# Ledger of designs, part 13: peptides against a protein of PDB entry 4XPM

Target 1, 160 residues: chain A of PDB entry 4XPM
Amino acid sequence: VMLHSKNVKGFLENTLKPYDLHSVDFKTSSLQSSMIITATNGGILSYATSNNDVPKNSINEINSVNNLKMMSLLIKDKWSEDENDTEEQHSNSCYPVEIDSFKTKIYTYEMEDLHTCVAQIPNSDLLLLFIAEGSFPYGLLVIKIERAMRELTDLFGYKL
Target 2, 67 residues: chain B of PDB entry 4XPM
Amino acid sequence: DIKGTIAFDTHGNVIESTGVGSQRIEDIGDLSKVTLDAEGFAQVQGDSLLVHLYKRNDITLAVYTSA

## One batch from the design tools (peptide; made by RFdiffusion4, then SolubleMPNN)

Design b2_p23_8_s1 (from b2_p23_8, 14 letters changed)
Fold by OpenDDE base, seed 2:
Order: sequence, then C-alpha cells, then structure tokens
Structure b2_p23_8_s1 (fold): chain B 160 residues (1-160), chain C 67 residues (1-67), chain A 23 residues (1-23)
Amino acid sequence: as target 1 above (160 residues)
Amino acid sequence: as target 2 above (67 residues)
Amino acid sequence: LSFSEEEKEELRKLHEDILKEIL
C-alpha cells in the first residue's frame, strides 16, 4: 500500500480543522500547520497550513515555507534528543501511546508562543507534527494527533 | 448552574476549559491530587465555588458551581 | 460532600458528551 502525496496533503489539510464543542462552550482555532517530516533529517515530505492569505509565489509564501522548515528542524532535533533521554521520556511532555498494538510517543513542545506536538509514526522514519496557537490546550492537541495517527496506518513501518 | 469547566488529562494538561474554569487552570495541580471514590467522583469546596470532579478513561472533568 | 445519584448521572453525561466530541 502506497499513500500518494496528494492523498497525504489532503489528509493533513483535514487535520487543520478546529474543535467546536457543543456540550460545553469551547472552541479552538485551526491548527497553524500540519506536517509529515523525516525523523532523520527533519525534511518536510508534506505539509498543510491554515495561512492561506499569502499570494502564491510571493516572498511571504517563501518566508512561510522557510519558517516551517526551521521549525521542523528544531522540533526534530529536540525529539531526537528526547528519544535518547530516559528522563525526558518520563516528563509530562511525553505521552506514550499504543495504536493497534504499535507503540509510539507524543511529545509536546513550546515553540515561542506556539503549541506544538510531534509523534513518530509507529516503526517508521516519519514524524507527524502539529503546530497550533498558544491558546490550543496541550491535552487536546495530544488527543488530536493521536486520533490523526490512527488514520495513518499505511505509513506504519515506513522506512526511507 | 455551571459556572465553568476544566477537563484535563493524567499529565495535568488541559483538554478544554470554559467559564471560570478558564481562569482557574492553576487549580489542576490540587484537583489532580484529590482522592476520588470508587466510582470516580469527588467534591471539593473552593473559595466561593464548589468543584465537582469525575474521572473516567484517564480524563478528569471538573465542574464549577456556586453550590 | 456527597453527590446525589442525579448529580452523578449529569456529570457522567457531560463527561461522555465531551468525549464524543473530542475523540
């Protein structure tokens, strides 16, 4: 099974959707960005962003992409460090989870005023990365990325 | 009437917050230490609010009321 | 401080309703 780039892009775009609860008066903003990156080099394989106000091929678009590249690299590096640090893996910023008998970890990272979370797609060389505004609660962000991960079973075990 | 809510996970991170709960995120530290009964319930008297706690599936819901 | 059975049920329902929306 191969997941085409267009399909991945569409999936990531769907993850941008905000929460708007009716049981209680609570809603979130859309995710700022959703990305699949390589765990090895932090390279962006696919991404979606809610910032659609930038004209195509504009300098602002280039800057936006460059910013995403920088964030992905920083987060990948932090993730790599934490994966080699047992103490960090037991902090409140690390969520061990199991999906369909596959184990992975979700990490939350504060990036300036942004809330981010990243998770290795089980047994793969890929990371799923969510970037949200600071108003997006971490607990909910973790739930969101876990739910998204459950839909990426085709990428489980993917090796570069 | 409900004055606010906080839902939080086992790590003490917020899942949702409403009303007065949004202004009392710092309560999570103490609320997470409250002993729940066998069914997952507890009530805690706050300053001017009563907090109703219910935990299930590793998610704790705190409901703030005046009484 | 103790819950009535009605209060317990209301709290359970709210908890479940929230979960249904976020999961």
Scores: peptide ipSAE 0.758, ipTM 0.951, DockQ to the pose 0.934
Fold by OpenDDE base, seed 3:
Structure b2_p23_8_s1 (fold): chain B 160 residues (1-160), chain C 67 residues (1-67), chain A 23 residues (1-23)
Amino acid sequence: as target 1 above (160 residues)
Amino acid sequence: as target 2 above (67 residues)
Amino acid sequence: LSFSEEEKEELRKLHEDILKEIL
């Protein structure tokens, strides 16, 4: 069983939701963007964004989508470099994790004033990418993406 | 009475922060080095606040109180 | 500095409550 495109889009939209804790007085902003991209070329297979008020085919929409494509490519490149660099894999921005006996890594990257987090979907050619405001703590962002990854078992082992 | 909290992971990255904890993120460096007892607890007296530490499942919770 | 059993339980509960919300 494989997730359908519409199901993936809905899943990504749900990941945008902020944390609003009640045990302690803490809340976050919504994620700016959530994407599934190819590990090979950084191509966007599916995405969701919190700014969905832009009319389709408008100049603003085109620019925003182009910006996402640019960010996706840049992050993919950085991820690729780190996956081939043992030193970077041992840095504090790399979280080795295991999900259902599958190993993967979560990376945090500062991109201008944004906090980003990317992880390879286990044994696949796909990356899950979260983009958040700088106020979103990295530790929580890592937890968020790990928990999200656990819901994408249908994509484990997906090859292009 | 709790004045604030910080939760952080084994990499020293913040998970959540509240109250005075939000203004003391720099404390994580020192708090991460504190030796915990067999149950995962420790107390550290700071400048003006007492810090109560509890670690479980690789997540450390720091609770700041006046005493 | 030491914890009472009551204080320990309060910290455990808060830790657990936070985890339930973020995990």
Scores: peptide ipSAE 0.758, ipTM 0.951, DockQ to the pose 0.918
Fold by OpenDDE base, seed 4:
Structure b2_p23_8_s1 (fold): chain B 160 residues (1-160), chain C 67 residues (1-67), chain A 23 residues (1-23)
Amino acid sequence: as target 1 above (160 residues)
Amino acid sequence: as target 2 above (67 residues)
Amino acid sequence: LSFSEEEKEELRKLHEDILKEIL
């Protein structure tokens, strides 16, 4: 199945869905945002947000998009720093993982009152980025993004 | 009998928490150091609660009960 | 402090059920 732009958007929208467990009485909020960004510049290639009630082309929408751009840039910068820091790669905020024989890392970052996690799509110039409320536990966020990346095999090896 | 739960990973990060477990996230530090038996089980007596531990696939489940 | 076989099975089951929902 080929991933087109609209398919990626739909994929990201699906990642916004919250956890609602029945084995135990536990549920999360929806992700605030889900994005695919460039590892080079932090540019947003595709994104989805749980806040869809903002009128189109409004000042509020512009501000919201600008906020996402700012967040993506900040997280990309932190990710880039950590990718060049052996000590940070062995910190508790870094999860080395292997997907289909491809190695990548998942990083968790607290951004103000938000919980975020980011991971390089294997062998690509792309990052997958989740932004959640502070109530979303990091351990679960890591699991969520790992599972999501397993569905993005078409983007493995993607180079800009 | 369950008063709450905490599931956490090998990094000590929470996966889920319920009941009294949600108020005892700080217990993870100590719980992660508990020696488990060959089957992955342990019990730890707390202040007023008994903690039942089970670890499999790098995920530890802590169940809090009164006894 | 020891687990009965029944208690062990309950813990295993709960652990598996949680994993099934989150993975």
Scores: peptide ipSAE 0.759, ipTM 0.951, DockQ to the pose 0.923
Fold by OpenDDE base, seed 5:
Structure b2_p23_8_s1 (fold): chain B 160 residues (1-160), chain C 67 residues (1-67), chain A 23 residues (1-23)
Amino acid sequence: as target 1 above (160 residues)
Amino acid sequence: as target 2 above (67 residues)
Amino acid sequence: LSFSEEEKEELRKLHEDILKEIL
């Protein structure tokens, strides 16, 4: 199935869903945001947020979107720096992974009280970005984004 | 009787925590250094709790019990 | 400190159950 723009949006919305384990009494909050951004400029190509109670075209909506733009840019910048830093690539904040024979890296970044992780969609100009509350553990966040990446094979190799 | 759990990855990052485990995240540093047997098991006596360790597929599970 | 085979199996099962839910 080809991932059209609307399909990507729906995919991102689905990634917002929390973990609710039954084997142990553990559950997370929903992700605050899930985005696909450009690796070049940090521009948002698609996004989903857990808070949709803000009226459309309101000042609050504009502010929220602007906040996402700011975060995406900041994370892209940090990611770009780390991709050019061998030491950072070997830190505990970097997870090299292989998906269907494609190699990529997952980075975790703390932004104020938020937990974030970002990964380059293999061989593409795109990044997948998750933003969660501070209560969302990093180890699980990494697993979540890795699993999500496995569902984005249609975007592997995507060039702008 | 399980008092809590911690699951963590090879980077020492938490995957999940429950019960007393949620209050002992700092234990991961020491637990990650414990030598496991050939099957991936170990037991470590804590302050007041016994920690049962099992590692497989690069994920370590720590189970806290009173004994 | 040693595990019984039963205890080992319990840990294995719990580990597997968690993995099934998160992966």
Scores: peptide ipSAE 0.759, ipTM 0.951, DockQ to the pose 0.924

Design b2_p23_8_s2 (from b2_p23_8, 14 letters changed)
Fold by OpenDDE base, seed 4:
Structure b2_p23_8_s2 (fold): chain B 160 residues (1-160), chain C 67 residues (1-67), chain A 23 residues (1-23)
Amino acid sequence: as target 1 above (160 residues)
Amino acid sequence: as target 2 above (67 residues)
Amino acid sequence: LSLSEEEKEWLRKLHEDILKEIL
């Protein structure tokens, strides 16, 4: 299977779907945003957002995209700092994981009233980034992003 | 007779919460310190509620009941 | 405080059901 740009966009859109459990009476909101960004500069390669009813080329759309660009840059900077900080890698905000023999780390970051989660796609120059409302629990967000990364094997080892 | 639940990971972060569990997220600190038996179970009494604990695959489930 | 075998099985089942939905 090959991931094309269109396929990546569709994949990210699918990650927006909320959890709605039946074993227990628990459900979440949809993710606010799902993104693939560069680990080098925080540039957005692909993204999806909930409530996609904003008209194209509108001021509201531009503002939304600019906000995502700002958040991606801030999170990239924090991620870069933590990757060079041993203490931060041993905090409760860092989850070392292994996917198909590849090692990576998942970080959780609180940004204003939002819950975010970011992880380097294994052996790549890319980061997967989820942005959720503050009601979305971090433990579940980590599980969600790990499961999502398992479906991005085509991007493993991707270098810019 | 379940009054609520909390599921949390080894970092103390919530996975899910329901009922009275949603109002007792602060209990995770104490619950994470409870000694489990060889099968991963424990019971802890707090207030008027009994907490049933089960841990497997690094996920702890806490179930709150009246008894 | 000790759990009965029935309670243990109930907890295992609930734990497994939750995992099936989130993993």
Scores: peptide ipSAE 0.776, ipTM 0.953, DockQ to the pose 0.930
Fold by OpenDDE base, seed 5:
Structure b2_p23_8_s2 (fold): chain B 160 residues (1-160), chain C 67 residues (1-67), chain A 23 residues (1-23)
Amino acid sequence: as target 1 above (160 residues)
Amino acid sequence: as target 2 above (67 residues)
Amino acid sequence: LSLSEEEKEWLRKLHEDILKEIL
């Protein structure tokens, strides 16, 4: 059963939540954006953003969405290249993971001053994409997206 | 007293950092090469600080202290 | 350099506490 659009949106919004540790004095910013995109075209299926300071339907909002589209396409392209490159899959920017017997990979990509990570939802034509500020550590970002993917079992195996 | 911490994964990427650890991310390269004992512990002297290392579940924790 | 048992336990606890928050 596929998730309804509003459920996916809500899920992505929840992923924006920052880390605020108590065991040590460490906290992060919220994710800038969280998206589910198509692996084929980089089209945005659903997204959430922490940039809520922009009026709805304003030119600034449009520009923000356009930026997301651009980043989505760029990351999709890079991901596609890496999926066809054995060397890149063995780099420190690639984290092979297994979720419920499904294998996937998490890639980290620097985009301008932003830290991003992307992972194919297991056996699907969809990618989960996190975009964070440069202060958000990659190691933690990887952990975050892995845990998030474990909650998207309804999308496992989804084909366009 | 703890002067700072760094936690990092097997790829050398930071998970968290605090205090002086936040200013010593470059130490990860060397810290990742330190030989740990059978229980996953080690201590190394770095600059004027002592670094306490513990690795478990593929996550290494480095704690910086003055002694 | 070696750690005492007390120091080891302290590190284990801190490590576990961090993991509980991030995993």
Scores: peptide ipSAE 0.778, ipTM 0.954, DockQ to the pose 0.940
Fold by OpenDDE base, seed 2:
Structure b2_p23_8_s2 (fold): chain B 160 residues (1-160), chain C 67 residues (1-67), chain A 23 residues (1-23)
Amino acid sequence: as target 1 above (160 residues)
Amino acid sequence: as target 2 above (67 residues)
Amino acid sequence: LSLSEEEKEWLRKLHEDILKEIL
């Protein structure tokens, strides 16, 4: 089963939703962006952003998209380096996880004042990338992206 | 009476924080080293607050109270 | 320092409630 681009876009949009707990007085902001990018080139295949204040086709929109492209490339490069670095894979910024018997890793990266996390979709050439404000705690961000990946089983094993 | 909470994972990263817990993220380093009983509980006296610890499923919850 | 059974149950419940909301 292949996910259509529209379905993926909608999925990513849903991941933007913030946490608002009632058991304790804790809430987060929405994710700034959620993306699926290629592990090979860092190219954006699909993305969603909570920044809806920018008019369509405006210069500001173009700049925001360009910024996302830049961040995706930077994160992809860092991810690639870490995947080839045993020490980095054993740092507290790396979370080995297993989803339905498939193994992958979640990495957290500080990008300026933003909190990001990225994970390879199991056995695929794709990365799932979350970008959040600095107030979004990393532990929760990791949980969020793990839960999201569990819904992307159709992309497991996807090769470009 | 709860004064705050911190939930954190095995990597020492915050999952949630509230109240005084939000101002005591640095406590995670020490709290993660506390020996828990067979059921996953511990109680630690802080500066002026009592910290109640419970760990299950690799998530530790710290609850700060006055007593 | 030891926790009472009431305190333990309180902690368990809170822990479970949080997990239900974040997972």
Scores: peptide ipSAE 0.777, ipTM 0.954, DockQ to the pose 0.936
Fold by OpenDDE base, seed 3:
Structure b2_p23_8_s2 (fold): chain B 160 residues (1-160), chain C 67 residues (1-67), chain A 23 residues (1-23)
Amino acid sequence: as target 1 above (160 residues)
Amino acid sequence: as target 2 above (67 residues)
Amino acid sequence: LSLSEEEKEWLRKLHEDILKEIL
């Protein structure tokens, strides 16, 4: 059983929501983008953005989508390199995690002034990718993507 | 009274920060090296503030107070 | 420096509250 595309889109949209803590006076911005991409070529299967004020088929929309495609490809390439680099896997930017007996890794990447986090959906050809502002702390971003991953069990083992 | 907080993971990355803690992210390097007791607690005097530490589930919470 | 039992409970509670919100 696999999540339908409509359900995945809605899921990604929900991940955009910011943290607003009450135990301590701390809050974040919304994620800029949340995506599921292919680990093979960095192709976007589904995405959500916090920018919904762009008219359809406008030059601004085209540029925005193209930017996402470029970022996804760059991050996929970096991820691929790190997955084949033992030293990078032991860096402070790599978090080995286990979800329901499935092993995966979470990587944090600085992209210009943005904070990004990417993780392979366990035993699949898919990556989950979060893009946030630089003010979003990496430790929390890692927690956020790990928790999100736990809700994508239907995609575990998905092969292209 | 709490003057600020920092929560950080085992990689030294920030989870949350508030108050004076937001201006003392560089303290994580030293705080991560503090020896905790059997229950996961420590208390350290730093400059003019007292730092209360508690670690559980691989997350360390640092609370800054005047006393 | 040592923490009192009251301070320890206070820290535990705050830690737990934060975790409940972020996990």
Scores: peptide ipSAE 0.777, ipTM 0.953, DockQ to the pose 0.922

Design b2_p23_8_s3 (from b2_p23_8, 9 letters changed)
Fold by OpenDDE base, seed 4:
Structure b2_p23_8_s3 (fold): chain B 160 residues (1-160), chain C 67 residues (1-67), chain A 23 residues (1-23)
Amino acid sequence: as target 1 above (160 residues)
Amino acid sequence: as target 2 above (67 residues)
Amino acid sequence: MSLTPEQKAFLKALHDAILKEIL
């Protein structure tokens, strides 16, 4: 099964869903945004957002999209810096993980009042990026993005 | 009875928190240093609360109780 | 301080339940 553009969009929309635990009385908000961006220049290939109340083609929608573009570029730049910084790769904001024998890293970044998490899709030129409210705990955000990446095996090794 | 919980990872980041646990995130630093038994358990007395710890699969669960 | 077998069983069960929901 190949991942097509519309399938990727639907996948990202599904990642927006919040956690709602029953074992303990804990639940999160939905992710604010979920994106696949290029590791080369931070360009957005696909995205989903929980802000569905904004009218289409409105100034508010334009501003929100522009904001996503800005955040993706900033996070890509920070990610690029960290990938060349041994100290940052050993900080508590970096999680080395292995998925099906492929190694990658998950980074957490504070963006103003938002919690973000980014990871390179294994052996690819793509990054998966989650943006959440500040109430979304980082430990759970990391788990969420790791689980999401395990569903993107079709993109492993994708080169631009 | 349970007054709250905190689950956290090996980086000290929160996975979930409930009840009084949500107000005691700063405890993670000390809780992460507690020596666990061979099965991964420990019990630590706080101010007025007792903290029950269990770690497996790199996730530590802390349960706060009054006794 | 040591936990009782019942306390340990409870903690393990709760831990496993949380893991099942988040992983």
Scores: peptide ipSAE 0.784, ipTM 0.953, DockQ to the pose 0.925
Fold by OpenDDE base, seed 2:
Structure b2_p23_8_s3 (fold): chain B 160 residues (1-160), chain C 67 residues (1-67), chain A 23 residues (1-23)
Amino acid sequence: as target 1 above (160 residues)
Amino acid sequence: as target 2 above (67 residues)
Amino acid sequence: MSLTPEQKAFLKALHDAILKEIL
Protein backbone atom coordinates (compact mmCIF):
# COMPACT_ATOMS: atom_id res chain seq x y z
CA VAL B 1 0.00 0.00 0.00
CA MET B 2 1.36 3.36 -1.03
CA LEU B 3 0.92 6.48 1.03
CA HIS B 4 -0.19 9.16 -1.36
CA SER B 5 0.10 12.83 -0.55
CA LYS B 6 -3.54 13.03 0.43
CA ASN B 7 -3.25 10.05 2.72
CA VAL B 8 -0.11 11.38 4.34
CA LYS B 9 -1.72 14.75 4.93
CA GLY B 10 -4.66 13.10 6.61
CA PHE B 11 -2.37 10.99 8.72
CA LEU B 12 -0.46 14.01 9.91
CA GLU B 13 -3.67 15.84 10.68
CA ASN B 14 -4.72 12.96 12.88
CA THR B 15 -1.46 13.15 14.82
CA LEU B 16 -2.37 16.68 15.86
CA LYS B 17 -5.05 15.40 18.20
CA PRO B 18 -4.31 16.01 21.87
CA TYR B 19 -4.12 13.54 24.69
CA ASP B 20 -7.07 13.64 27.03
CA LEU B 21 -6.61 11.11 29.80
CA HIS B 22 -9.43 9.84 31.95
CA SER B 23 -7.46 7.69 34.38
CA VAL B 24 -5.94 10.89 35.67
CA ASP B 25 -7.06 14.45 35.10
CA PHE B 26 -4.51 15.29 32.45
CA LYS B 27 -4.83 16.63 28.94
CA THR B 28 -2.55 18.27 26.43
CA SER B 29 -2.98 20.84 23.76
CA SER B 30 -3.05 19.78 20.16
CA LEU B 31 0.25 19.55 18.41
CA GLN B 32 1.10 22.82 16.77
CA SER B 33 2.48 21.08 13.72
CA SER B 34 3.22 17.65 12.32
CA MET B 35 5.51 17.19 9.35
CA ILE B 36 7.33 14.75 7.16
CA ILE B 37 10.55 16.32 5.96
CA THR B 38 13.59 15.19 4.04
CA ALA B 39 16.60 14.17 6.08
CA THR B 40 18.88 15.60 3.43
CA ASN B 41 17.66 19.16 3.09
CA GLY B 42 14.90 19.54 5.63
CA GLY B 43 12.40 20.12 2.88
CA ILE B 44 8.78 19.70 3.85
CA LEU B 45 7.06 16.91 1.94
CA SER B 46 3.84 17.12 3.92
CA TYR B 47 2.60 19.00 6.94
CA ALA B 48 -0.39 19.65 9.14
CA THR B 49 -1.01 22.47 11.57
CA SER B 50 -3.59 22.99 14.28
CA ASN B 51 -4.11 26.57 13.19
CA ASN B 52 -6.22 26.32 10.07
CA ASP B 53 -8.14 29.53 10.56
CA VAL B 54 -5.69 31.52 8.49
CA PRO B 55 -7.10 32.63 5.15
CA LYS B 56 -5.54 31.03 2.11
CA ASN B 57 -2.79 33.00 0.43
CA SER B 58 -2.81 35.51 3.25
CA ILE B 59 0.33 37.06 4.62
CA ASN B 60 -0.22 35.15 7.83
CA GLU B 61 -0.38 31.86 5.97
CA ILE B 62 2.80 32.64 4.08
CA ASN B 63 4.55 33.59 7.29
CA SER B 64 3.33 30.42 8.94
CA VAL B 65 4.59 28.22 6.15
CA ASN B 66 7.88 30.05 6.04
CA ASN B 67 8.24 29.60 9.76
CA LEU B 68 7.67 25.87 9.39
CA LYS B 69 10.27 25.74 6.65
CA MET B 70 12.76 27.48 8.87
CA MET B 71 12.04 25.23 11.83
CA SER B 72 12.26 22.08 9.74
CA LEU B 73 15.61 23.14 8.35
CA LEU B 74 16.99 23.98 11.76
CA ILE B 75 15.78 20.73 13.28
CA LYS B 76 17.13 18.73 10.36
CA ASP B 77 20.50 20.35 10.83
CA LYS B 78 20.51 19.58 14.54
CA TRP B 79 19.40 16.02 13.84
CA SER B 80 22.12 15.56 11.26
CA GLU B 81 24.74 16.81 13.67
CA ASP B 82 23.51 14.52 16.43
CA GLU B 83 23.49 11.51 14.10
CA ASN B 84 27.21 12.09 13.70
CA ASP B 85 27.88 12.72 17.38
CA THR B 86 28.23 9.77 19.73
CA GLU B 87 27.87 11.90 22.82
CA GLU B 88 24.63 13.46 21.62
CA GLN B 89 23.25 10.04 20.82
CA HIS B 90 23.83 9.09 24.44
CA SER B 91 22.29 12.25 25.83
CA ASN B 92 19.02 12.40 27.68
CA SER B 93 17.42 13.85 24.56
CA CYS B 94 17.95 10.76 22.45
CA TYR B 95 15.71 7.70 22.57
CA PRO B 96 16.90 4.66 20.65
CA VAL B 97 13.90 2.64 19.55
CA GLU B 98 13.20 -0.42 17.49
CA ILE B 99 10.16 -0.84 15.29
CA ASP B 100 9.67 -4.18 13.55
CA SER B 101 13.39 -4.91 13.81
CA PHE B 102 14.23 -1.50 12.36
CA LYS B 103 16.31 0.69 14.60
CA THR B 104 15.90 4.44 14.74
CA LYS B 105 16.30 7.28 17.19
CA ILE B 106 13.90 9.84 18.58
CA TYR B 107 15.35 13.21 19.48
CA THR B 108 13.76 15.94 21.56
CA TYR B 109 14.71 19.53 20.85
CA GLU B 110 13.62 22.67 22.54
CA MET B 111 13.02 25.44 20.06
CA GLU B 112 12.35 28.73 21.78
CA ASP B 113 9.24 28.05 23.87
CA LEU B 114 8.23 25.02 21.81
CA HIS B 115 8.81 21.35 22.41
CA THR B 116 9.82 19.41 19.34
CA CYS B 117 10.46 15.79 18.60
CA VAL B 118 12.01 14.28 15.49
CA ALA B 119 12.75 10.78 14.31
CA GLN B 120 14.05 9.22 11.15
CA ILE B 121 11.53 6.93 9.54
CA PRO B 122 13.44 3.64 9.56
CA ASN B 123 15.86 3.12 6.69
CA SER B 124 14.47 6.14 4.87
CA ASP B 125 15.46 9.61 3.79
CA LEU B 126 12.51 11.00 5.72
CA LEU B 127 12.03 12.47 9.17
CA LEU B 128 8.82 12.70 11.16
CA LEU B 129 8.64 15.93 13.13
CA PHE B 130 6.23 17.00 15.86
CA ILE B 131 6.05 20.54 17.17
CA ALA B 132 4.13 21.18 20.36
CA GLU B 133 3.65 23.89 22.93
CA GLY B 134 6.02 24.04 25.84
CA SER B 135 3.36 22.57 28.09
CA PHE B 136 3.44 19.29 26.17
CA PRO B 137 5.70 16.99 28.20
CA TYR B 138 8.66 15.48 26.37
CA GLY B 139 8.10 11.99 27.68
CA LEU B 140 4.63 11.89 26.24
CA LEU B 141 5.75 13.53 23.02
CA VAL B 142 8.29 10.75 22.53
CA ILE B 143 5.61 8.13 23.07
CA LYS B 144 3.35 9.90 20.62
CA ILE B 145 5.89 10.02 17.82
CA GLU B 146 6.95 6.42 18.35
CA ARG B 147 3.37 5.25 18.08
CA ALA B 148 2.88 7.38 15.00
CA MET B 149 5.94 5.95 13.28
CA ARG B 150 4.56 2.46 13.73
CA GLU B 151 1.78 3.48 11.36
CA LEU B 152 4.18 4.64 8.65
CA THR B 153 5.56 1.26 7.62
CA ASP B 154 4.84 2.10 3.99
CA LEU B 155 7.53 4.75 4.20
CA PHE B 156 10.14 2.47 5.72
CA GLY B 157 13.05 2.30 3.33
CA TYR B 158 11.84 5.24 1.27
CA LYS B 159 14.70 6.86 -0.60
CA LEU B 160 14.56 10.14 -2.45
CA ASP C 1 -7.02 11.25 48.80
CA ILE C 2 -4.64 11.69 45.90
CA LYS C 3 -3.10 15.13 45.87
CA GLY C 4 -1.37 14.67 42.54
CA THR C 5 0.54 12.38 40.22
CA ILE C 6 3.64 12.31 38.06
CA ALA C 7 4.43 9.72 35.45
CA PHE C 8 7.91 9.81 33.96
CA ASP C 9 10.15 7.73 31.74
CA THR C 10 13.64 6.37 32.23
CA HIS C 11 15.12 9.61 30.93
CA GLY C 12 13.39 11.54 33.68
CA ASN C 13 11.05 13.22 31.24
CA VAL C 14 7.45 13.78 32.23
CA ILE C 15 4.71 11.75 30.64
CA GLU C 16 1.88 13.24 32.67
CA SER C 17 1.42 15.30 35.81
CA THR C 18 -1.60 16.31 37.86
CA GLY C 19 -2.34 18.25 41.00
CA VAL C 20 0.60 18.86 43.27
CA GLY C 21 2.64 16.66 40.98
CA SER C 22 2.60 19.37 38.37
CA GLN C 23 4.36 21.62 40.83
CA ARG C 24 6.88 19.00 41.88
CA ILE C 25 8.51 17.99 38.61
CA GLU C 26 11.84 18.59 40.28
CA ASP C 27 11.16 15.56 42.48
CA ILE C 28 11.78 13.25 39.53
CA GLY C 29 15.51 13.39 40.06
CA ASP C 30 15.23 11.97 43.55
CA LEU C 31 12.32 9.66 42.82
CA SER C 32 14.22 8.01 40.00
CA LYS C 33 16.90 6.98 42.47
CA VAL C 34 14.54 5.33 44.96
CA THR C 35 15.09 1.62 45.41
CA LEU C 36 12.01 -0.31 44.42
CA ASP C 37 10.97 -3.67 45.81
CA ALA C 38 10.86 -6.85 43.77
CA GLU C 39 7.45 -5.94 42.41
CA GLY C 40 8.44 -2.41 41.44
CA PHE C 41 6.92 -0.52 44.36
CA ALA C 42 8.17 1.96 46.91
CA GLN C 43 6.83 4.48 49.37
CA VAL C 44 8.75 7.62 50.26
CA GLN C 45 8.02 10.26 52.84
CA GLY C 46 8.34 13.77 51.50
CA ASP C 47 8.18 17.16 53.14
CA SER C 48 4.48 17.01 53.87
CA LEU C 49 3.29 14.41 51.41
CA LEU C 50 3.71 10.69 51.00
CA VAL C 51 4.87 9.52 47.59
CA HIS C 52 3.81 6.12 46.32
CA LEU C 53 5.90 4.73 43.47
CA TYR C 54 5.32 2.01 40.93
CA LYS C 55 7.48 1.24 37.92
CA ARG C 56 6.68 -1.09 35.06
CA ASN C 57 7.49 -1.02 31.35
CA ASP C 58 10.07 1.71 31.95
CA ILE C 59 7.39 4.11 33.18
CA THR C 60 7.34 5.23 36.80
CA LEU C 61 4.16 6.46 38.39
CA ALA C 62 4.33 8.64 41.47
CA VAL C 63 1.19 9.26 43.46
CA TYR C 64 1.19 11.98 46.10
CA THR C 65 -1.03 11.60 49.15
CA SER C 66 -1.30 13.13 52.58
CA ALA C 67 -0.92 9.72 54.19
CA MET A 1 8.42 2.32 53.88
CA SER A 2 6.30 -0.52 52.56
CA LEU A 3 3.04 -0.34 50.69
CA THR A 4 -0.01 -2.35 51.63
CA PRO A 5 -1.46 -4.85 49.19
CA GLU A 6 -4.35 -2.48 48.59
CA GLN A 7 -2.02 0.39 47.83
CA LYS A 8 -0.03 -1.76 45.44
CA ALA A 9 -3.15 -2.92 43.67
CA PHE A 10 -4.31 0.65 43.27
CA LEU A 11 -0.99 1.86 41.91
CA LYS A 12 -0.76 -1.00 39.47
CA ALA A 13 -4.28 -0.41 38.26
CA LEU A 14 -3.71 3.29 37.80
CA HIS A 15 -0.40 2.72 36.06
CA ASP A 16 -1.97 0.24 33.69
CA ALA A 17 -4.86 2.56 33.01
CA ILE A 18 -2.51 5.38 32.09
CA LEU A 19 -0.51 3.09 29.85
CA LYS A 20 -3.62 1.96 28.07
CA GLU A 21 -4.49 5.54 27.25
CA ILE A 22 -1.09 6.73 26.08
CA LEU A 23 0.16 3.67 24.16
Scores: peptide ipSAE 0.785, ipTM 0.953, DockQ to the pose 0.925
Fold by OpenDDE base, seed 3:
Structure b2_p23_8_s3 (fold): chain B 160 residues (1-160), chain C 67 residues (1-67), chain A 23 residues (1-23)
Amino acid sequence: as target 1 above (160 residues)
Amino acid sequence: as target 2 above (67 residues)
Amino acid sequence: MSLTPEQKAFLKALHDAILKEIL
């Protein structure tokens, strides 16, 4: 079943859910944002945010969307640089992963006080991007985005 | 008696932390260098606490206890 | 300095429990 725009939005909304462990007394906040953006321009194709208290069409919503656009562009640019830099690909901020024989990389980037991670959807022109609070551990964030990408097989190989 | 935990990956990044472990993230650097036995276990003396280590599937769990 | 069998069993069980929740 193909992921349509509405289905993608719902998927991203679901990724916002926090971890709440019972084996140990540990829980996270919700992701601030979850997005699918273009690897080419950093354009947002779909997004979800945990802050839904902002009225639609309000100036606050516009500002928040603009902020997301800015962050997306910055992260896309950094990702593009790293994809062309062998040294950066061997840094601790890069996690090579393989999903169903498709190879991709997960990068962690600190954006001001936020923890972010981004990964190219395998063989596609799309990036999956998670933005979390600084309290969200990077190791867990990487695990989260890897598991999420495993559910996006319909987008593997998607070209613009 | 468990005082806290830290779980971390091979990059030294935290997966989870609880109790005193949340205040000892800096220990990861040293803990990652500890020699584990054939089963993946180790026990090391930390800052007044005993640290029990277990690594499997590239995830290391550290449990802090008083003794 | 060496972990007891009981301690090892506990660590392994806890490790597995965490993995089950995060993966």
Scores: peptide ipSAE 0.783, ipTM 0.953, DockQ to the pose 0.926
Fold by OpenDDE base, seed 5:
Structure b2_p23_8_s3 (fold): chain B 160 residues (1-160), chain C 67 residues (1-67), chain A 23 residues (1-23)
Amino acid sequence: as target 1 above (160 residues)
Amino acid sequence: as target 2 above (67 residues)
Amino acid sequence: MSLTPEQKAFLKALHDAILKEIL
């Protein structure tokens, strides 16, 4: 089944849902945003945000979108640098993973007071990007993005 | 009685934390170096609290108790 | 220090329960 734009949007919206554990008394906030961006330019192909209480076409909405664009560009640039840096790839902020025989890496980045996580969709020109509050643990964020990426097999190998 | 928990991965990053565990994230560095038995368990004294460890599938669970 | 069988069983069960919720 082809992954259309509407399907991707809905998928990203679902990734916003928080963890609420019952085995231990632990819960997270919702993700602030979830995006698929281009690895080449950091352009946003699709996104979802939990900040939906802003009126449409307002200055605040424009500012929020611009903020997402800025963050995506900054993270893409950092990701690109790290992909060309052997030392960074061996840091505790880099998780090599294998999904169905495809290899990729998950990176964690602090963005001001936010916790972010980015991963290249295997063999593609696309990055999956999660942005969460600082209270969201990195280890759990990594697990979340890995599990999400396993559901995006239709995008594996996608080239722009 | 459980006073808190920390679950962490092989990179030393937190997966979850509760109770006193949320205030003892710095313990992960030392806990990750503890020698586990053949089944993946250990029990160590972490400052004033007893720490019970179990590792499986690259995830370590630390449970803090008073005794 | 070593854990009792009951303590081990509890830890294993809790670990598995957490994994079930996050994976």
Scores: peptide ipSAE 0.784, ipTM 0.953, DockQ to the pose 0.935

